Peptides against a protein of PDB entry 6PSE. Designs and how they scored, part 102

Target 1, 78 residues: chain A of PDB entry 6PSE
Amino acid sequence: PSEEEEYARLVMEAQPEWLRAEVKRLSHELAETTREKIQAAEYGLAVLEEKHQLKLQFEELEVDYEAIRSEMEQLKEA

## One batch from the design tools (peptide; made by RFdiffusion4, then SolubleMPNN)

Design b2_p22_5_s3 (from b2_p22_5, 10 letters changed)
Fold by OpenDDE base, seed 5:
Structure b2_p22_5_s3 (fold): chain B 78 residues (1-78), chain C 78 residues (1-78), chain A 22 residues (1-22)
Amino acid sequence: as target 1 above (78 residues)
Amino acid sequence: as target 1 above (78 residues)
Amino acid sequence: AAEEAREEALLEEFRARFEASR
């Protein structure tokens, strides 16, 4: 039997005291995992925002670079 | 009483059938939330890598920009 | 443009995940 099937049997044959403990355990793990999920989402958002700002700065620098490059090319040709 | 306290009372007074159903519910939600957490983490890592690559490109462009700027300054002074 | 669109889609996904979990 799979671990899932074995666990299902354990739950089916379990006494109320074990079941209450398992509900408590699962509730705690769910709360923890939910918080971690939220944190991961917040972190991802922050990184995306930082990446976006960096992209804007990069594009601005590209424009400035091309301007100077063009000016320099003109000076070298003269 | 808080929702948490009320829930705790429900669990304490619950019959085995309810408890088994609750274990099943919580197990399912935990599995789902865990998957979502992992997915969020994977996306965050991907964005981090993209940001890192962009940062490297930005820094490279900064170096190139300063080189051209310096060369231009020298040409204008000559 | 495609990268920006992808970025916005990811932002929205993360926002949705955050809000759905609150």
Scores: peptide ipSAE 0.114, ipTM 0.791, DockQ to the pose 0.094
Fold by OpenDDE base, seed 2:
Structure b2_p22_5_s3 (fold): chain B 78 residues (1-78), chain C 78 residues (1-78), chain A 22 residues (1-22)
Amino acid sequence: as target 1 above (78 residues)
Amino acid sequence: as target 1 above (78 residues)
Amino acid sequence: AAEEAREEALLEEFRARFEASR
């Protein structure tokens, strides 16, 4: 039997005291996992915002670079 | 009573059939939340890697820009 | 420009997911 099938059987045959303990365990794990999910989302959002700002700076620098490159090309061709 | 205290009382007074249903519910929510956490982490990592590559490109462009700027300054002062 | 628009959409999606998770 798969671990899932074995677990399902355990739950079906379990006594109330075991089930209460399992509810407590799962509630705790769910709370922790939820917190971790939120933290991961917050981190991802922060990095995305930083990347976006960096992209804007990069594009601005590209414009400035092309302006100087073009001016340089004109001066060298004169 | 707080929602947590009310829930705790419900669990303590619950019948096995309710407890089994609650274990099933919590197991499902935990599985979903775990999947979402992993997805958020994977996405955050991908964005971080993209940001890092962009930073390297930005720094390379800064070097090139300063080189051209310096050359332009020298040409204009000549 | 297309990349910026995609990033803005992703930012909004992330914000929405973050708020929904709170």
Scores: peptide ipSAE 0.102, ipTM 0.788, DockQ to the pose 0.093
Fold by OpenDDE base, seed 1:
Structure b2_p22_5_s3 (fold): chain B 78 residues (1-78), chain C 78 residues (1-78), chain A 22 residues (1-22)
Amino acid sequence: as target 1 above (78 residues)
Amino acid sequence: as target 1 above (78 residues)
Amino acid sequence: AAEEAREEALLEEFRARFEASR
């Protein structure tokens, strides 16, 4: 049987004391995993915002660069 | 009592059938939350890598821009 | 250089969290 099937059997055959302990364990893991998920999401959002600002700055610099490059090219061709 | 204390009492007084159902519920929520955490981490990592690459490109462009700007300034001052 | 080091550290932290989640 798969580990999942074995676990399911264990749960079905378990005594109340084990089940209470398992509820406590799962509750703890769920709380921790939830906090970690939130932290990951918050950080991802922060990085996304930073990336977006950087992209805007980059695009602005590209425009300025192309302007100077074009002017320089024109001067060299003259 | 806090919701946590009330929940703890419920678990302590619960019948095996309820406890099995609660284990099943918590297991499901944990699995879902875990998947969501992984997805958030993957997304955050991807954005961070993109930001890093963009930063490198930006810094390279800044160098090139300053080079052309300086050259142009020298030509104008001559 | 300091910013690059910060980014690398953050990347490593994310990788570590990702691997720990798998």
Scores: peptide ipSAE 0.104, ipTM 0.789, DockQ to the pose 0.093
Fold by OpenDDE base, seed 4:
Structure b2_p22_5_s3 (fold): chain B 78 residues (1-78), chain C 78 residues (1-78), chain A 22 residues (1-22)
Amino acid sequence: as target 1 above (78 residues)
Amino acid sequence: as target 1 above (78 residues)
Amino acid sequence: AAEEAREEALLEEFRARFEASR
C-alpha cells in the first residue's frame, strides 16, 4: 500500500483523540507553511525588483558605452 | 471569543466525522500551500541567479567602459 | 524592449500573487 493509502486508513480508523491531535498538527503546519510561502513571495518580489533596476542601469550603461565607442571610432578614422 | 478560541472549541466538541473531514481539508490545503511555497522558492532562486549573472555582466561592461573612457581621454589630450 | 515589457509583466503578476497571498 502507498503511504497515502496507509495514512487514509489511519485517519479512517483513528479515535477522536488522535483526530483532534492531527487537526492541531496540520493546522500548525499549515500556518507555518503559509507564513513561509508569504516570506518566499516577498523575497522573490524584492529580488525581482532589484534585478529590474539593475537591468535598467545596465541598458543605460550600454547606451553610454556605444556612444563613446562610436565617438572613438570617428576620432580614429579622422 | 477569538476566532482561534472558537475553532478550538469546535475541534474539541466535534464528532469523528467532522474531524476526519477537517483532517482531509487541512491535508489538502497543506499540500497545496507546500507546493506553492516550493514554486515561490524556485522562482525566487531563479531570479536571484539571473540577477547575479546580470550583475557580473554589468561589472564587466563597467570595466570595458572605463577602459574606453580612459583611452578616449588620452586621445583627446594628445 | 520586449524583454523589458516581459519583466514588467512578471513584476505585476508577482505583485498580484503576493497581494493575494497576504
Scores: peptide ipSAE 0.096, ipTM 0.786, DockQ to the pose 0.091

Design b2_p22_5_s4 (from b2_p22_5, 11 letters changed)
Fold by OpenDDE base, seed 2:
Structure b2_p22_5_s4 (fold): chain B 78 residues (1-78), chain C 78 residues (1-78), chain A 22 residues (1-22)
Amino acid sequence: as target 1 above (78 residues)
Amino acid sequence: as target 1 above (78 residues)
Amino acid sequence: MAEREREEALLEEFKAAFEASR
């Protein structure tokens, strides 16, 4: 049997004491996993904001670079 | 009593049928939350990699920009 | 433009994940 099937059987045949302990365990794991999910989302959001700011700076620099490049090209062709 | 205390009391006084249902519910929520956490982490990683590549491009452009700026300044001063 | 759209979509997904956890 798969681990899932074995677990399902354990739950079906379990005594109340085991079930209460399992509820406690799962509640704890859910709380921790939820916290970790939030942290991952917050981190991803922060990185995305940083990337966005960097993109704006890059685009500004591209404009400035093309301006100087164009001026230089004009001077060299004269 | 707090919601947590009330929930704890429910678990303590619950019949096996309720407890089995609660284990099933919590297992499902944990699986979903785990999937969401992994997904958030994967997206965050992707954004981080993109930001890193953008940073490299930005730094390269800065070098090129300063080179042209310097050349232009030298030409204007001659 | 495609990059911006993708960034916006990712932002919304991160927000959704955050809200779902509150």
Scores: peptide ipSAE 0.111, ipTM 0.784, DockQ to the pose 0.057
Fold by OpenDDE base, seed 1:
Structure b2_p22_5_s4 (fold): chain B 78 residues (1-78), chain C 78 residues (1-78), chain A 22 residues (1-22)
Amino acid sequence: as target 1 above (78 residues)
Amino acid sequence: as target 1 above (78 residues)
Amino acid sequence: MAEREREEALLEEFKAAFEASR
């Protein structure tokens, strides 16, 4: 039997005291996992915003660079 | 009483059938939340890596830009 | 353009994850 099937059997045969403890355990894990999910989302969002700003700066610099490069190339060819 | 206290009382007074259902519910929510956390972490990591590469490209372009700018300035001053 | 579209999509995913966690 899979671990999932074994766990399911355990739950079905468990006494109320065990079930209450399991509810408490799962509630705690759910709360922790939820906090961690939020933190991951917040961090990812912050990095994404930073990346976006950096991309805009990069694109602006690229335009300026190409302008100067082109001017320089024209001067060298003359 | 707080919602948490009311829930705690419900768990303490609940019948085995309700407790089994609650274990099932919490297990499902935990699994979903865990998947979402992992997904958020993966996205965050991907963005972080992209940002890092972009930063390197930006810094390289800045160096190249300043080199051309300086050369151009020298030519204009001559 | 494609990169910006991906960034926007990721932004929405992060927002969705944040809201779902609240």
Scores: peptide ipSAE 0.113, ipTM 0.785, DockQ to the pose 0.057
Fold by OpenDDE base, seed 5:
Structure b2_p22_5_s4 (fold): chain B 78 residues (1-78), chain C 78 residues (1-78), chain A 22 residues (1-22)
Amino acid sequence: as target 1 above (78 residues)
Amino acid sequence: as target 1 above (78 residues)
Amino acid sequence: MAEREREEALLEEFKAAFEASR
């Protein structure tokens, strides 16, 4: 039997006291996991924003670079 | 009483059938939330890798830009 | 364009994960 099947049997045969304890345990784990999920999402959003800012900076630098490159090319051709 | 206190009372007064159903519900929600957490983390890592690649490109461009800037400055001073 | 599209998709996924957690 799979672990899931064994757990299911345990739940079916469990006394109310065990079931109440299990509800408490699962509720706690769910709350923690939910918090962690939110945190992961917030972290991802933060990284995405940082990436976006970096991209903007990169694009600005590209413009500046091309301007200088063009000026330099003109000087070399003169 | 808070919702948590009311829920706690419900659990204390609940019949085994309700408790078993609640264990099942919570187990399912925990599994789903765990999956979502993992997914969020994986996406965050992907964005982080993309950001890292962009940073490397930016740093390379900075080096090239400074090289041209320096050369240009030398030409203007001559 | 592909990068922006991926970024937008990821952003929506992160938002969805955040909202689902609330």
Scores: peptide ipSAE 0.113, ipTM 0.784, DockQ to the pose 0.093
Fold by OpenDDE base, seed 4:
Structure b2_p22_5_s4 (fold): chain B 78 residues (1-78), chain C 78 residues (1-78), chain A 22 residues (1-22)
Amino acid sequence: as target 1 above (78 residues)
Amino acid sequence: as target 1 above (78 residues)
Amino acid sequence: MAEREREEALLEEFKAAFEASR
């Protein structure tokens, strides 16, 4: 039997005490996993913002670089 | 009583049929929340990697920019 | 263009995950 089938059998044959303990366990794990999901989302948003700011800085530098490149080209042709 | 205390009482007084249903519900929610957490983490990691690549490109451009700036300064002084 | 679209999509996914968790 698969682990899922075995677990399903355990749940079906379990005494109330085991079931209550399992509800408690699952509730705790769900709460923790939910918190971790929130944290991952918040972190991802922060990283996206940082990447966006970096991209803006990069684009600004590209403009400045092209300006100097163009000026240098003109100076070398004169 | 708080919602948590009320829920705890429900679990303690519940019949096995309710408890089995609750285990099933919580197991499903945990599986879904876990999947969502993993997805959020994977996306966050992808963005982080993209940010890293962008940073490398930015640093390379900074080096190139300073090289041209220095060359331009020398040309203007001659 | 494609990068902006992807960033926007990722942003929305992160927002959705955050909202779903609250």
Scores: peptide ipSAE 0.112, ipTM 0.784, DockQ to the pose 0.094; fails the geometry check

Design b2_p22_6_s1 (from b2_p22_6, 8 letters changed)
Fold by OpenDDE base, seed 4:
Structure b2_p22_6_s1 (fold): chain B 78 residues (1-78), chain C 78 residues (1-78), chain A 22 residues (1-22)
Amino acid sequence: as target 1 above (78 residues)
Amino acid sequence: as target 1 above (78 residues)
Amino acid sequence: SERAAEEALLEEFRQKYKESQE
């Protein structure tokens, strides 16, 4: 039997005291996992913003680079 | 009483059938939340890698920009 | 084992994120 099937059997045969303890355990784990999920999402958003700002800086530098390249080309042709 | 206290009381007074259903519900929510947490972590890693690659490209462009700037300065002074 | 791998991934993300801020 799979672990899932074994766990399901355990739950079906469990006494109320075990079930209450399991509810408490699962509630705690769910709360922690939820907090971790939120934290991961917050970090992800922060990195996305950083990447976006970096992209804007990169694009600005590309414009400046092309401007200097064009000016230099004109100087060399004179 | 807080929602947490009310929930705790509910669990204490609950019948085995309700407790089994609650274990099932919490297990399902935990599994989904865990999957979402993993997805957030994977996405965050991907964004970090993208940002890193962009930073490398930016730094390379900065080097090229400074080279052209220096050359242009020399041409203007001649 | 799966849970351990999941936690390791999250920890890796947190660590790399921290490094990216230095």
Scores: peptide ipSAE 0.190, ipTM 0.818, DockQ to the pose 0.975
Fold by OpenDDE base, seed 3:
Parts: C-alpha cells; structure tokens; sequence
Structure b2_p22_6_s1 (fold): chain B 78 residues (1-78), chain C 78 residues (1-78), chain A 22 residues (1-22)
C-alpha cells in the first residue's frame, strides 16, 4: 500500500489519545507553514519594490545617457 | 475564553469520529498551505533573478555613461 | 481575521508579480 493508504489506515484505527496528539501536531505544523508562507510573500513584495525602484533609476539614467550621446553626436558633426 | 482555549476544549471533549475528521481537515489545509508557500518562494526567486539582471544592465549603462561624460568634458575643455 | 490577512498578502504578491511580467 502507498504511504497515504497506510496513514489513512493508521488514522482510522487510532485511539482518541493518538488522534488528539495528531490534531495538535498538525495544528502546530500548519501554524509554522503559514508563518513561512507569509514571510515568503513579504520578502517577495520587498524584492518587487526594490526591482521597481531600480527600474525607475535605470530609465532615468537612459534619458541622461541619450541626452549626452545626442549632444556628443552634434558636436562631432559640426 | 479565547478562541484558542475554546478550541482546546473542543478537541479534548471530541469523539473519535470528529477527531478523525479534524485530522483530515488539518492535513488538507497543511498540504494547500505548503503548496502556496512553495509557489511564493518560487516567485520570489524569479523576481530576485530579474532584479539581478536589471542591476547588471544598470551597472553596464553607468560605465557607458561615465565614458561619454568624460569624453564630452574633454572636448569642452579643448 | 489573521487568516484573511495572510491570504490577502499572498494574493497581493501573486498579483504584483503577474503585473511585473506584463
């Protein structure tokens, strides 16, 4: 049988004391996993903001670069 | 009593059938939350890579900009 | 309430990521 089938059988044959302990275990793991999920989302949002700010800076530099490039081209043609 | 205390009492007084159902519910929520956590982490890594590539492009443009700026300054001084 | 806030944060990240790819 698969591990899933074996676990299902274990749950069906378990005594109340084991079941209560399993509820407690699963509740704890769920709380921890939820916290980790939130942290991952918060980190991702922070990186997105940093990328956005960097993109704005990059676009500003592109404008400045093209201005100087154009001026240089004009000076060389004169 | 707090919701946590009420839930603890519920688990303590519950029949085996309810406990088995609760184990199933918590297992399902844990699986879903785990999947969501992994997905958030994968997205975060993708954004981080995109930010890194953008940073490299920005630094390359800075080098090119300073080169043209310096050349322009030399031409204006001559 | 807390769970709702958690789901909202995750959804916000997924949405902003999707927008960043467009």
Amino acid sequence: as target 1 above (78 residues)
Amino acid sequence: as target 1 above (78 residues)
Amino acid sequence: SERAAEEALLEEFRQKYKESQE
Scores: peptide ipSAE 0.202, ipTM 0.823, DockQ to the pose 0.974
Fold by OpenDDE base, seed 1:
Structure b2_p22_6_s1 (fold): chain B 78 residues (1-78), chain C 78 residues (1-78), chain A 22 residues (1-22)
Amino acid sequence: as target 1 above (78 residues)
Amino acid sequence: as target 1 above (78 residues)
Amino acid sequence: SERAAEEALLEEFRQKYKESQE
């Protein structure tokens, strides 16, 4: 049987004391995993904002660069 | 009592059938939350990589821009 | 093993994020 099937059997045959302990264990793991998920999301959002600001700066610089490049090219071709 | 204390009491007084159902519920929520955590981590890594690449491009463009700007300034001052 | 891989990925993200903020 798969581990999932074995676990399911264990749960079905378990005594109340084991079940209570398992509820406690799962609750703890869920709380930790939830906290980690939230933290990852918060970091991701922060990086997204930083990337967005950088992109705006890059686009502005690109416009300025092309303007100067074009002017320089015109001067060199004259 | 706090919700946590009430829940703890519920678990302590619960019948095996309720406990098995709760284990199943918590297992499901844990699995979903775990998937979401992984997704958040993967997404965050992708954003970090994108930001890094953009930063490198920005720095390169900045160097090129300053080079042309300096050359242009020299030409204008001559 | 799967759990360990998940934790490793999250830790990598945290570490890289920290480095990106320096």
Scores: peptide ipSAE 0.187, ipTM 0.817, DockQ to the pose 0.973
Fold by OpenDDE base, seed 2:
Structure b2_p22_6_s1 (fold): chain B 78 residues (1-78), chain C 78 residues (1-78), chain A 22 residues (1-22)
Amino acid sequence: as target 1 above (78 residues)
Amino acid sequence: as target 1 above (78 residues)
Amino acid sequence: SERAAEEALLEEFRQKYKESQE
């Protein structure tokens, strides 16, 4: 039997005291996992914003670089 | 009473059938929340890698830009 | 509810990530 099937059997045959303890355990794990999910989302959003700002800076530098490169190329060809 | 206190009371006074249903509900929510957390973490990691690569490209461009800027400045002063 | 806000935040991140890949 799979672990899932064994667990399902345990739940079906369990006494109220075990079931109450399991509800408490699962509630705790759910609360922690939910907190971690939120934290991951918040962190991801922050990194996305940082990447976006960096992209803007990179594009600005590319414009400046191409301007100087073009001017330099013109001077060398003259 | 707070919702948490009311829920705790419900769990303590609940019948086995309700408790089994609650274990099933919480197990399902935990599985879904865990999946979502993992997905968010994977996306966050991908964004971090993208930002890192962009930062490296930005730094390389800065070096190239300063080299051309310096050369151009020298030519203008000569 | 707090749960709805949490789900909305996760969805916002997924959506913004998708947009960043386009």
Scores: peptide ipSAE 0.202, ipTM 0.823, DockQ to the pose 0.976

Design b2_p22_6_s2 (from b2_p22_6, 10 letters changed)
Fold by OpenDDE base, seed 5:
Structure b2_p22_6_s2 (fold): chain B 78 residues (1-78), chain C 78 residues (1-78), chain A 22 residues (1-22)
Amino acid sequence: as target 1 above (78 residues)
Amino acid sequence: as target 1 above (78 residues)
Amino acid sequence: TAEAEEEALLEEFRKKYEEFKK
């Protein structure tokens, strides 16, 4: 049998004391996993904002670079 | 009493049938939340990698820009 | 609630990500 089927059987045959402990365990894991999900979302959002700012800086530098490159090329060809 | 205290009392006084249903509910929510956490982490990782590549490109352009800027400054002062 | 905060953060991330890809 699969682990899922074995777990389902365990739950079905378990005594109330085990079931209460399992509810407590699952509640704790759910709370932790929820916090971790929120943290992952917050981190991803922060990185995305940083990436966006970096992109703007890159585009600005690219414009400045092309201006100097063009001026330099004109000077060398004169 | 707090919602947490009320829930704890409910779990303590519940019959096995309710407890089994609660285990099933919590297991389902945990599975969903886990998938969402993983998805958030994967998105965050992808954005982080893109940001890293952009940073490398920015640093390369900055080096090239400073080289041309310095050369241009030398030409103008000669 | 924690659920509401979670959903809001995930949606905000998704929206900003999609806008950035445009």
Scores: peptide ipSAE 0.087, ipTM 0.783, DockQ to the pose 0.802; fails the geometry check
Fold by OpenDDE base, seed 1:
Structure b2_p22_6_s2 (fold): chain B 78 residues (1-78), chain C 78 residues (1-78), chain A 22 residues (1-22)
Amino acid sequence: as target 1 above (78 residues)
Amino acid sequence: as target 1 above (78 residues)
Amino acid sequence: TAEAEEEALLEEFRKKYEEFKK
């Protein structure tokens, strides 16, 4: 039998005391996992915002670079 | 009474059938929340890697920009 | 609610990520 089938059998045959303990365990794990999910989202958002700012800075530098490159090219060809 | 206190009382006084249903509900929610946590972490990692690559490109462009700027400055002053 | 705030944060992140990738 799969672990899932064995677990399902345990739940079906369990006494109320075990079931209450399992509800408590699952509730705790759900709360922790929910917190971790939120933290992962917050971190991802922060990194995304930093990447966006860096992209803007990069695009500004590209414009400045192309301006100087073009000026240099004109001077070399004249 | 708080919702948490009311829920705790419900679990303490619940019949086995309700407890089994609650274990099933919590197991399902935990599985979904776990999947969402992993997905959020994967997205965050992807953005972090993209940010890192962009930073490297930005630093390379800065070096190239300063090289051309310096060359232009020398030509203008000579 | 905490659940609504959680879902809103996740949706904000997903939305910004997809928009930035375009």
Scores: peptide ipSAE 0.102, ipTM 0.790, DockQ to the pose 0.876
Fold by OpenDDE base, seed 4:
Structure b2_p22_6_s2 (fold): chain B 78 residues (1-78), chain C 78 residues (1-78), chain A 22 residues (1-22)
Amino acid sequence: as target 1 above (78 residues)
Amino acid sequence: as target 1 above (78 residues)
Amino acid sequence: TAEAEEEALLEEFRKKYEEFKK
């Protein structure tokens, strides 16, 4: 049987004391996992914002670079 | 009493059938939340990698820009 | 609620991520 099937059997055969403990355990893990999920999202958002700012800076530099390149080309041909 | 205290009392007074159902519910929510956490982490990692590549490209462009800027300055002063 | 705030934050992240990739 799969681990899931074995766990399901354990739950079905468990005493109330074990079940209460399991509810407590799962509630704790759910709370922690939820917090971690939120933190991961917040981190991802922060990195995304930083990347966006960097992209804007890069695009601005590309424009400036092309301007100087074009001016340089004109000066060399004159 | 807080919602947490009320829930704790509910768990303590609950019948085995309710407890089994609650274990199943919490297990399902934990699995879903865990998947969502992993997905958020994967997105964050992808954005971080993209940001890193963009940073490298930006730094390379800065070097090229400074080279052309310097050459341009010399041509204009000559 | 805390859950609604969580969902909103995740949706904001997802939305911004998709918009940035376009």
Scores: peptide ipSAE 0.099, ipTM 0.790, DockQ to the pose 0.839
Fold by OpenDDE base, seed 3:
Structure b2_p22_6_s2 (fold): chain B 78 residues (1-78), chain C 78 residues (1-78), chain A 22 residues (1-22)
Amino acid sequence: as target 1 above (78 residues)
Amino acid sequence: as target 1 above (78 residues)
Amino acid sequence: TAEAEEEALLEEFRKKYEEFKK
């Protein structure tokens, strides 16, 4: 049988004490997984903000670069 | 009583049928939350990769900018 | 709740990511 089928059978045949312990285990794992999901989202948001700031800096540098390039081209043509 | 205390009491006094249903509910929520955590991690990784590529482009532009700035300074001093 | 906070954070991240990609 698959692990899923074996687990389903275990749940169906389990005593109340085992079922209560399983509820506790699953509640704990759910809480941990929820915390990890929130942390992953927070990290992703932080990286996105950093990327956004970097994009702004890149665009500013592009403007400065084109200004110098244009000035240099004018000096060479004179 | 707090919701946590009430829930704990419910689990302690529950019949096997309720406990099995609760195991099923928690298993489902855990599976969903796990999927969402993975999705959040995938998004974060994608943004991180994009930020890394942008950083490389920014550094290349900085090199080009300094080269032109230096050349222009030399032309002005001559 | 933690779930509401998570959902809001994920939605904010997703929204900002999609807007940044444009």
Scores: peptide ipSAE 0.089, ipTM 0.784, DockQ to the pose 0.760; fails the geometry check

